Peptides against a protein of PDB entry 5A53. Designs and how they scored, part 215

Target 1, 230 residues: chain A of PDB entry 5A53
Amino acid sequence: LVENVKQALFIPGQSCNKNLHDIMVDLSALKKPDMKRFNRKNDIHPFEDMSPLEFFSEKNDCSLMVLMTSSKKRKNNMTFIRTFGYKIYDMIELMVADNFKLLSDFKKLTFTVGLKPMFTFQGAAFDTHPVYKQIKSLFLDFFRGESTDLQDVAGLQHVISMTIQGDFQDGEPLPNVLFRVYKLKSYKSDQGGKRLPRIELVEIGPRLDFKIGRIHTPSPDMVTEAHKKP

## One batch from the design tools (peptide; made by RFdiffusion4, then SolubleMPNN)

Design b2_p27_6_s2 (from b2_p27_6, 15 letters changed)
Fold by OpenDDE base, seed 3:
Structure b2_p27_6_s2 (fold): chain B 230 residues (1-230), chain A 27 residues (1-27)
Amino acid sequence: as target 1 above (230 residues)
Amino acid sequence: SSIDFYTFDLVSNSKDLKVTKAFTLYL
């Protein structure tokens, strides 16, 4: 089944700053053409009242939203929201560390917009821990694009890499998630022998280290409803 | 579809290979 591509809405909050704006621009560029951005700041507090986000989801026909806010306690905070039937399904706060790199910090490479990315996940917790399972699910939903059966290698340009920064035990703070984006380069071996094509990954940005914040998990009823869609 | 990638390390003082899952690639 070809699932319809989920549309994303990027929303600057009232406390959105220049750094968050730049991050928003660069991250949203990876979601083109399936992305909208608001130019005006909106006073939204999703963990206090979700109704404004549900309204925006319906009005803009977007099942994905990202709210950009910053405070002393939650600096460079990207709140990722998913909706189902224009109702909040889940939310997660991901705070960008100060060591971030923008697209302008990397060598500009030409790429085709709208190609399906590949994903790599490093860390066992992506399959076992509920928070990291949610993050994995979120980023797959966010960037997967069109489900095409055509594994044409020519259509594979980008690799999104997510790494859990180290091991952790129960009761310890959750390690950051390292977000990296690479372009795949294939080199034909000119030597007439059976040399396998050489594939190289070149980082293209943005580079983001995410600190995990507050989480809203879906109700059991919404999980059941979401799984009923083929 | 997904592909699991594994690393192969020699076990110290043996001819055995330790297989460790390094990462999963989703296509």
Scores: peptide ipSAE 0.019, ipTM 0.461, DockQ to the pose 0.033
Fold by OpenDDE base, seed 4:
Structure b2_p27_6_s2 (fold): chain B 230 residues (1-230), chain A 27 residues (1-27)
Amino acid sequence: as target 1 above (230 residues)
Amino acid sequence: SSIDFYTFDLVSNSKDLKVTKAFTLYL
């Protein structure tokens, strides 16, 4: 079964500012061509009423959504939403720290739209802690693209890297997740007459440090239904 | 598919190597 590529909808909230708009544009560029953006602000409060998001999911045939909002308590907040059958599956608030970098802050490199990313996850908690497991699942689901049996390594152009910032103990605030994007650069290295390909990673942006906010977890019933292979 | 990458550190005061998972690469 070729799973259809999940479509993403980027929604500016009522409190969306210029910085969030720029972040939205740059992050959504990584999801092209499987992305839509609203140009108008929408007054949506997903943790108070989820019904507007379910409506947009169905109307736009998007199982992935990102709501852009900002307040004193939740500055530069990107709420990532997944739907199943156009109903809310899960949600997570990821607040972008002020030290973010846009694509314009990096050396302009040619990028082919639609190539599959590679993923790297750094931090044991991505495999053990429920919140970081959800983040890992979300970003894999968001950017994986087409499921093809042909792992054409030649079609791999960029790496999405996610790192948990430091160690933490139970009951401590959850460390930020460092989001980085790299392009693969292959060099011919002549070492001792053997041509060994050297691969380097060049950061291309955006650079985002995510502070974890509120979370909505799926019901056990929805988890069961979402894991049923047709 | 996924590939786990590991780092190797010398265990203090031993000849043994400590293997630590550095990252998982998903292809």
Scores: peptide ipSAE 0.030, ipTM 0.511, DockQ to the pose 0.035
Fold by OpenDDE base, seed 5:
Structure b2_p27_6_s2 (fold): chain B 230 residues (1-230), chain A 27 residues (1-27)
Amino acid sequence: as target 1 above (230 residues)
Amino acid sequence: SSIDFYTFDLVSNSKDLKVTKAFTLYL
């Protein structure tokens, strides 16, 4: 079953600033062509009222949404939302640290739009800790794209890397997640007859360090329904 | 299903190949 590619909707909140707009543009470029973006600011507070997001999900046929907001308490906040049957499944706040880099900060490399990324996750907590498991699941859902046949692996150009910034114990603040995007560059190594292709990773951006904020987890019933293969 | 991709580095002064998991493709 070729699962239909999940569509993403990017929503500027009322407090969206230039930096968040630029981040939104660059991050959404990685989701092309399966992305919609609002040009107008919308006054949405997901943790107070989720109804506007459910309305937008249904109206735009998008199961993925990103709300861009900024305040003193939650600076450069990207709220990632997933829906199932146009109802809120889960939400997570990821605040972008001030050290971010845009695509314009890197050497422009030609890339084909719509190619599936490969993923790498660094940190044991991505497999064990509920919050980091949700982050892993979210980014896989967000960027996985179309199911490609194994034969098209040679066409893969992008690597999305997510790293947990350091170790932590129970009760400690959750470390940031370091988001990095690389392009695969293959070199023909002519050295000594064994053409082992030397593969190098070149960072292409954006570079984002995510601070974890508020989380909404799905009900057990919604989890069961979402895992039912259609 | 997932596919793991590995890089192979020659260990200096060894015939041993260091196999490093580079990335995972989730299908």
Scores: peptide ipSAE 0.046, ipTM 0.502, DockQ to the pose 0.037
Fold by OpenDDE base, seed 1:
Structure b2_p27_6_s2 (fold): chain B 230 residues (1-230), chain A 27 residues (1-27)
Amino acid sequence: as target 1 above (230 residues)
Amino acid sequence: SSIDFYTFDLVSNSKDLKVTKAFTLYL
C-alpha cells in the first residue's frame, strides 16, 4: 500500500515575522512537492480554539499543518499540528532558537525535490519519553514522503538528524531538539585495492534548535483509530 | 558531540558482518 503522502500546510500567524517567514520557506522546501503555504497572515490560536485549524485541514486537504507565530513568551514558535479525519490529532510547539541558520548560510548544493530523507534520532528519550516519542513520530510522519522501494539507495541523498541536547531527569526542563539536515556525498575511495564507498555528510540547512513548548496529546480513542491500519 | 555511523556489509562467504564507519556526524 503506497500510503498517500501527507500534505503539509504552512500558515503564517498574525505575529509571523521575517525570520519566521524565512525559516518557514526553508523548512517547507524539504516538504516539496507535498506542501502548501499561505501568503496571508491568519489570526489562529490553536491552544485556545482548534476549529480554524480543522477547517484549514479539510479545506486544503492537509493532514499536517505548521503555524508560524512569535511573541515575547514564545519567540519563533512553530506549532506543528497533525489531523486525523480533519480533526486535531496532536499539536506541539517548537520554538526556534536565535542561533538558527538558513539554507543561504550553507554552501549551495544541488537539491532534488521529492527525495526521501533518511532519519537519525539521537537520544534514548526518543523511544521512552512521551514528548520525544511524539516529536519522533511527528517528524517521521512529516518528512517520510513516498514509500519508495529502498532498492534505489541512489535516491537517498538527505539525512534529517534530530538530537536531544543533553541528558535530563524527571521534572527537569526538556532539553532542546537539534534539527540538522545533511546531504550524503558518496566518494569512491580506493583504500587498499578495495573500492569502499566513502560517505560524507555535508550540512545543507536549515539548522534549527527547537525549544519544546505546549503539547496537545491525542485522545485514546483517536490513537486507536489512527493506528487502525486499513 | 559526534556520532559515528556504521554500515554493515555481509562478508562474502562468511556469516560475519563487516562494520565500516560510513561517516561521523558532528553535533
Scores: peptide ipSAE 0.021, ipTM 0.486, DockQ to the pose 0.056

Design b2_p27_6_s3 (from b2_p27_6, 15 letters changed)
Fold by OpenDDE base, seed 3:
Order: sequence, then structure tokens, then C-alpha cells
Structure b2_p27_6_s3 (fold): chain B 230 residues (1-230), chain A 27 residues (1-27)
Amino acid sequence: as target 1 above (230 residues)
Amino acid sequence: GEEDLYTFDLVSNSSDLKKTLAATIYY
């Protein structure tokens, strides 16, 4: 099934600062060419009123949105929104910790725009816990790009890695999710007559540690509708 | 499914990740 690539819209909120702007630029670069960015700040509060986001989804034909806001309570907050039929499907706040690294903090490497990422998820909760299942689903949906049956190995240039930072029990705060991006380098090793492929992962950025904030889950009706329209 | 081509099962360590990646790329 050829699924259409989902388009992303990056929106600076009224409280968007320089750090969030830089993070937005770098993260959105991974979504090229399937992204748009607003240049102006917009006063949007998605957990109070979702209507402006639904309007932007429809107007820009984007089923993915990221709202950049910052406050004392929710510093460096990236609200990820998905829509279905231009209506809000789900939302999640992911706050970027102060230890973030930008693309400029890493060695510049040749990167081809539009190649598909590989994904790796570390932590059992990505398969069992509702919140981490949503995060996994979101990032797969966000960065997967075009579904092509072409096993073009040449098309696999980078890995997006997401790691749950430690174990947790019921009632404990949810651990952060560590977001990392690596470039894949493959080498032919001639050691010992066995051509063992050597793979090296080189971090290329950005480096983001996400603290989980507020969540909006889809209605059962929307889940059913989303599964019917492949 | 297409998900299986680009997602890697839970890898406990970096070594296992590299092995999984190697298998996917070369086989």
C-alpha cells in the first residue's frame, strides 16, 4: 500500500524563544521535504482550545503539527499534535531538557534529504505502557516518510533512536525519553576471510531529552475511523 | 509488514543493535 507521506507544520507559540526556535529548525530538517514552518508567533493553547490547530491543519494540509512554547512550568515544550480529517486525533507535550545539542554541535556530514530513517526503541514500556506506545507511534508516524517496497539499502542513511531513561514502577513519574539521531556507516571487513560487515553509528544530532507532559488521547470513535482509512 | 523493515526489535545493548542492522542491510 502506497501511503501518502504525512506533512508536518511547525508552529512557534507566543512564548517561543531562541532555543526553541533553534530546536525547531534542526528537528524540522529531519522532516524535509515534508514540512512547513511558520515564521510568526501564534498565540495557541491546545489544551484549552484545539480549534486554531484544526484550522491550521486544514489550511496547510498537514496532519502533523508541533507547537513550540515555553513557560516556568513547561520549559522548552514541544507539543506534538496529530490530526485525522483535520480534527485533533492525539496530542503530547514533550519538554526538551536544557542539555540539548543542536546540529551545529556535531560534525557536519553529508546528508541526503528525503531518505528513510530506521528506528530503534529501547525500553519494554514502548510496547506495553500506553504513554510510551503513543510516543513510539507518534515518532514512527512523524518521520517514517514514504512507504516504498524498494529495499534500496542506499536509502538507509540514518537511525532515530529513542530510549526510556531507566526503569519505573506504577505511580512513579515517567522517565524521560532520550532522542538521538545517528548516521549509518557500513564498512566491508576483510578480516580472516569472512566478509563480516562492520556497521558504525555516528551521532549527527539533534540530541534531545524529552520530559513527558500533558497528553490528549483519541476517542474510541476516532481510533476506529483511523484504522478504516488506510 | 513495512513496520518490520525499518523498526528494530527491542535491543538490550548497542552490540545487538549493530548485529540487527547488519543482518537487515546485508541479507
Scores: peptide ipSAE 0.016, ipTM 0.509, DockQ to the pose 0.106
Fold by OpenDDE base, seed 4:
Structure b2_p27_6_s3 (fold): chain B 230 residues (1-230), chain A 27 residues (1-27)
Amino acid sequence: as target 1 above (230 residues)
Amino acid sequence: GEEDLYTFDLVSNSSDLKKTLAATIYY
């Protein structure tokens, strides 16, 4: 079963600023063509009332949503929402640190829209800690695109890298997640008659360091329903 | 198990990433 590519909806909140807008544009560019953006600000507070997001999910047929808000407590906040059956499955606040880089900050490399990214996750907690497991799952869902059986290796041009910034102990604040995007460059190396292709990674942006905020986890019933393969 | 050829877990450094990617692309 070719799972349909999950569609994403980017929503500027009432407090969305220019920086968040620019981040939204650049991040959403990686999701093209499977992305919609609202042009108008919407007064949505997902941790107070989720009903507007469920409405937008259904109306736009999007199972992925990103709400862009900013406050003193939660600066440059990207709330990532997943829905199942147009009901909220999970939510996570990821606040972008001020050291972010936009696509314009990198040398313009020709970007082919719709190419499937490869993913790399650095940090054991991505497999053991519930919050980082959710983040890993979320970003895989968000950017994986269409699962085609065709290993069109030629189509694998981008790597999305996610790194947990340092070690942490129980009770400590959760380290940031470093989001990086690379383009693969293959060079023919003529060393010793065996052309071993040399692969280089070139960062293409955006560069985002995510501080983890509030989380909404799905009910056990929703987890069971979402994992039911049709 | 369909090892998702598109995901690489626990890359320790950029060199390992390059090696893993090279192996995946050409092998």
Scores: peptide ipSAE 0.016, ipTM 0.524, DockQ to the pose 0.114
Fold by OpenDDE base, seed 1:
Formats: sequence, C-alpha cells, structure tokens
Structure b2_p27_6_s3 (fold): chain B 230 residues (1-230), chain A 27 residues (1-27)
Amino acid sequence: as target 1 above (230 residues)
Amino acid sequence: GEEDLYTFDLVSNSSDLKKTLAATIYY
C-alpha cells in the first residue's frame, strides 16, 4: 500500500514577517514536492476558531498545515496543524528562537528533492512525555515521504535531528526542541587498512530552536479514527 | 559558523546511525 504522502500547506498569517517568511521557505523546501504555500496573508487564529483551517485543509487537500504568525507574546510562531478527514486532529505552537539559521547560512549542497529523510530524536521525553511524543509524531508525519524500500545507504541523503535541550522535571517549563538538518556524505576511509565506509553529517539548515507554545490534543474518538485509517 | 560535522564509522543500518548520532549529541 503506497501510503499517500501527506501534503503540507504553509500559510502566512497576518502578522507574518520577513524572517518567518524566510523560515517558511526554507522549511517547506524540505517538504517538496508535497507542499503548497499561500502567497497572501490570511487572518487565522487557530486557538480561537479552527474552522478556517478545516476549510483550507479540505479546499487544498492538505492534511498538514503550518501557520506563520508573530506577536510580542509569540514571536516567530509556527503553528503546526494536522487534520484527519479535513477536521482538526491536533495543533502545536513552535516558536523559532532568534538564533535561527537559514539555508543561505550554510554551504550550498546539492540534494535530491523528494528523498525521505532519516530522523533522530535525542531525549527520553520523546518516548515518555505526551507533548514531546506529539512533536515526534508530528515531525515524522510531516517529513516522512514515500517509504522507498530503497533503504540503500545511497538513498539516505538527509537526517533530521530533534533534540530536547536539557533535562526538566515535572512542573518545569518544557525545554526547547533543537531542529537540525544534515546531509550524509559518504567517504571511503582507509583507516586501519580496512576500507570502511565513513559517513559524515554536514549541517545544511535550516537551524531552528523551537520553544513550545500552546497545544491542542485530539479527542479520544479522533485518535481512534486516525489509527484505523493510517 | 563552524559546520557541525559528525563522523560515523561503520554505519551498517539506520539503527546504528541513530545510535551513533545520539551518542555524539550527548558528548
């Protein structure tokens, strides 16, 4: 069963600025060819009214959406939305810290569009804490392209790394999630007389530190339905 | 900015890569 690759819609909000636009462009490049971008700003407040997002999901046939907004309280905010049957499944606000780096800040490396990235998650909370579980699930769904059975190391071009920044205890603010993208470079290494394949990870960008904001979790009924129809 | 280069030797599969990456980020 070729799972239909989930399509993503990137939506600039009314408060979208140049920085967010640039971040949007760079992040969406990783989702090519399975992404759409609106050129016009849209006045959407997902935590107040979700109806416009459901409308856009249906109209554009996109089960993934990213809303780009910025305010004093929520600077460089990327709201990630998933829909199921064009109804809101879950949402999470991820605010990009000011120390972000764009693709232009790294050496331009040629990459093949549409290759499925590998994922690495660093931090026990990705497997235990509900918020980080949601983040892990979201990013896997977002960037998990077509399962090419060609697990040939030659087909692995990109690694997306997500790291929880530090330890935290119950009741403490949730640490940021460090988003990094690497390209795999394979070298023939003659170390020790054995030609061992050496793989180097080269950061290609974007570099994003995500501060976690508001979250909408799915109803138990929606969870059940979403699991029945992967 | 210094390109964070992580070198992985003997990556036989995706699982090994993940383990090596995890180890490298924690050091």
Scores: peptide ipSAE 0.011, ipTM 0.482, DockQ to the pose 0.070
Fold by OpenDDE base, seed 2:
Order: structure tokens, then sequence, then C-alpha cells
Structure b2_p27_6_s3 (fold): chain B 230 residues (1-230), chain A 27 residues (1-27)
């Protein structure tokens, strides 16, 4: 079953600033061609009223949405939203720390649009903690792209790395998630021996440190329904 | 950062890296 590639809609909120716009452009470039961006700001408050997002999901046929907002309390906030049947499945606020780097901050490398990224997750909590499990699920779902055959592994060009920044105990604030993007470079060793190609990782950006904000979790019924569809 | 590079540097074998990366795609 070829899973239909999920389309993403990037929405500037009313409080979207230049930095968030630039982040949006760079992050959405990784989702091409399966993304749409609004050019106009929209006054949406998803944790107060989810109805506008459900409307946009249906109208644009996008099951993934990212809302860009910024306030004193929630600076550089990217709200990631998933829908199922155009109804809100889950939401998570990920606030970008000020130390972010854009694609322009890195050496410009050729990038093939539409290639599926490889993922790496660092931190046991990605498999055990509900919030980090949701983040892992979200990003895998967001960037999964077309189901590529194993033969396409040779065509994989980039790795998305997600790292939980440090250990934490119960009741402590959740550590940030470090988002990094690397391009795989394969060097043929010209030395005629059976030397395996050297693979190097080159950071290409964007570089984002996500502070975790508010979360909306799906109802058990929605979880069941979402897993029934292949 | 550097920690992410270390995880890949530990995979000296490009075939193993590809397998590890492939496994991460399927799981």
Amino acid sequence: as target 1 above (230 residues)
Amino acid sequence: GEEDLYTFDLVSNSSDLKKTLAATIYY
C-alpha cells in the first residue's frame, strides 16, 4: 500500500515575525514538494479554538499544519498540528530558541527535492516518554514522504537528527529537542582497493532547538481509528 | 552537533551505516 504522502500547510499567525518566517521557509523547503504556505497572517489560536485549523485542513487537503506565532511567553512558537479526517488529531507547541541557524548560515549544497530523509533519534525518552514519543511520531510522519523501496537507500541524501538535550527526572521541565539536518556525502576512495566509500555528514541546516510547550493529545478513539487505516 | 557526528563516526562501515539508517526508516 503506497501511503499517500501527507501534505503540510504552513500558516503564519498574526504574531508571526521575520525570524519565524525565515524558519518557516527553510523548514518547509525540506517538505517540498508536499507543502503549502500561506502568505497572509491568520489570527488563529489553536488551544482556544481548533475549528479554523480543521477548516484549513479540509480546504487545503493538508493533514499536517504548522502555525507560526510569537509572544513574550511563547517566543518563536511553531505549533505542529496533525489531523485525521480533517479533525484535529494532536498538537504540540515547539518554540525555537534564539540560537537557530538558517540554511543561509551553512554552505549551500545541492539538494534534490522530494528525497526522503533518514532519521536518527538520540534519547531513550523518544521510545518511553509520551511527549517525546509524540514528537518522534510527528516528525517521522511529517517528513516521511513517499514510501521508497530499499533500493532507494542509495538515493538518500540527508539525515534529520533529533536529540533530547540532556537527562531529566519526573517533575522536571522537559529538555529541549535539538533538530539538526545533515547531508550525506559519499567519497569514492580512488585507491583501487575494496575500500568502502567514506561517508561524511555535513550539516546543511536549519539548526533548531525546540522548547516544548503545550500539547493536545488525541482521544483513544481517534488513535484507534488512525491506526486502522493503512 | 558533535554528538550526532560521533554516532555516525562509530559506524566505520558504510554498509552498516546504510543498514542502520535503513532500519531507522522502517521502524
Scores: peptide ipSAE 0.009, ipTM 0.495, DockQ to the pose 0.061

Design b2_p27_6_s4 (from b2_p27_6, 15 letters changed)
Fold by OpenDDE base, seed 4:
Structure b2_p27_6_s4 (fold): chain B 230 residues (1-230), chain A 27 residues (1-27)
Amino acid sequence: as target 1 above (230 residues)
Amino acid sequence: SSIDFYTFELVSNSSDLKVTKAFTLYL
């Protein structure tokens, strides 16, 4: 079954600044052609009223949304939203740390738009802890593209890496998630007269360290319904 | 065809990841 690629909508909030705009542009470039961006700021507070996001999901036929806001308490905040049947499924605030790097900060490599990424997740909590399980699920949903049975390995050009920044215990603040993007670079290595292709990973950006904020989890009923649909 | 496998390690006291090729699978 070819699942339809989930479409993403990027929404600048009222408090969206230049840095968030630049981050939005670069992150959304990884989702091309399956993304839309609003050019106007929208006054949306998803943890107070989710109805505007449900309206935008339906109107734009987007099951993925990212709201860009910034405040003293939640600087460089990217609220990731998933919908099911145009109703809010889950939400998570991911605040971008000030050490972010844009695509312009890396050596320009030619990138083919629309190719499927490979994924790597570093940290046991991605499989065990509810919050990190949600993050893993979210980023897989966001960037996996078309699920085709034909793994055309030849078409894989980039790797999305997610790393939990250190260990933590129960009751401690959740460590940041390090978002990195790499391009596969093929080199001809000459080993003893046989040119074996050597593949290296080159970081291409953006580089984002995400601080975890507020979370909205789906109702048990929505979880059940979302798993029933192929 | 070949597939390279990589390991990712957080560089101490940084937000940088060390990427190391672990092995190549030949197909």
Scores: peptide ipSAE 0.020, ipTM 0.597, DockQ to the pose 0.046
Fold by OpenDDE base, seed 3:
Structure b2_p27_6_s4 (fold): chain B 230 residues (1-230), chain A 27 residues (1-27)
Amino acid sequence: as target 1 above (230 residues)
Amino acid sequence: SSIDFYTFELVSNSSDLKVTKAFTLYL
């Protein structure tokens, strides 16, 4: 099933600052051409009233949204929202730690826009823990791009890496998720007979460490509807 | 078949690059 590429809308909240704006620009660059950005701040509080986001989802035909806000309690907060039928499916707050790196902090590499990224998830909790399963699902939906059956290695430019920072037990704070973006470089190793393709990953940015905040989970009914194959 | 992916990280306070295995892709 070739799913249509989900469109993303980036929304600066009222408390959006320069750092968040820069992060928004860099992260949204990875979603090109399937991305829109608002240039004006919007006073949206998604955990209090979801209706403005549903309105924007429908008006802009975007099933993915990212709200950029910052407060003392939730500094550098990126609220990721998914909609189904222009209704809120799920939401998660991911706060960017102060140690972030922008694309300008890395060596500029040429890349083709629209190539399908590869993904890697480090940490067993991505498959077992509900919150990390949601994060995995979200980022796959967000950046997966066009589902081409062609495993053409030539079309594989980017690796999006997500790592859970350390182990945790029940009742402990959830570890941060380390977001990294790499460019794949394939080298033909001419060393003796066996052409083992040497693949190197070069970090290209942005580099983001996400602290997990508030979560909205979908209703069982919406889960059932979203899993109905058309 | 598997492909090992390696990343290069600067050793803290050094110009030296540390090669670390980032992940294994199984094909």
Scores: peptide ipSAE 0.019, ipTM 0.479, DockQ to the pose 0.033
Fold by OpenDDE base, seed 5:
Structure b2_p27_6_s4 (fold): chain B 230 residues (1-230), chain A 27 residues (1-27)
Amino acid sequence: as target 1 above (230 residues)
Amino acid sequence: SSIDFYTFELVSNSSDLKVTKAFTLYL
């Protein structure tokens, strides 16, 4: 089954600043060509009223949205939204820490647009904890690209890595998620007459540490309906 | 569907291969 690639809409909120804009540009580059971006700021408060996002989802045919806002309480906030049937499915606030790096902070490497990433997730909570399961699901859904049964391995060029920053217990603040992007470099290693393909990872950016904010989870009914669609 | 990819290194002074990293492509 070839599923249509989910389209992403990047929306600058009214409080979007230059840093968030730059982050948006770099992160959205990983979603090319399957992304749209608004040039104008929009006054949207998704945890107060979701109706504007549902309208934008339908109007732009985008099932993925990212709202860029910044305040003293929620600095560099990227609200990730998914829709199902143009209705809000889930939302999560991911605030970018100040130690972020842009693509320009890394050595420019040749990158082919539109290739599927590989993923790696570090931390048991990605499989057990509901919030981190949602984050894993979200980023897979966001960046996996076209669903295909056939893969040209030669076309694989980059890895998206997500790491939970440390251990935590119930009732403790949720650790940040470390977002990293790497390019694969293959070297012919001749070690003792055995040619083993040595693959090295080179960080290419952006580098983002996400602090987890507010979450909206889907209703059980919406989960059931979302799983019925092939 | 998913495909796993592995990187390998020779274990020093052995013929054994060490898995260094695993990546998953989600299809």
Scores: peptide ipSAE 0.069, ipTM 0.600, DockQ to the pose 0.047
Fold by OpenDDE base, seed 1:
Structure b2_p27_6_s4 (fold): chain B 230 residues (1-230), chain A 27 residues (1-27)
Amino acid sequence: as target 1 above (230 residues)
Amino acid sequence: SSIDFYTFELVSNSSDLKVTKAFTLYL
């Protein structure tokens, strides 16, 4: 079963600014060809009314959505939404810190559209804490793409790295998630007469530090339905 | 902390994967 690649819809909110637009463009480039972008701003407040998002999910046949908004309280806010059966499954606000870097800030490397990324998750909380588990699940769903046979390992040129910024205790504010994208460079290293393939990671962008905001968790019934693999 | 990255190669005429340590990322 070729699991149909989940399609993503990027939605500029009414408060979407140039920075968020640029971030949207760069982040969505990683989801090509399985993405759509709206050019028009839409007045959507997902934590007040989810109905417009469900409508867009169905109308565009997208199970992934990203809403771009910015306010004084929630600057550079990317609300990631997943739907199941065009109904809201979960949502999470991820606010991009001001230290972000765009693709243009890095050395331009040839980017092949549609390459399946590798993932790395750094921090024990990705496996234990419910919020970070949701983030891990979300980003895997968002960028995993088609299950390629392992024979296409030559096509595995990109690494998406997500790191929890430091340790935290229960009741403390959740540390940021550091989003990094790397390209693998293979060099033939002649070390000691043995040609060992040397692989280097080169950051290609975007560089995003995500501050965690509001979260909507799925109902137990929706979890059960979504985990029912057909 | 460090992360080890591995490359995978199919063993010729097999479904078995050969794992090769490619690099270590230090965080």
Scores: peptide ipSAE 0.022, ipTM 0.517, DockQ to the pose 0.090

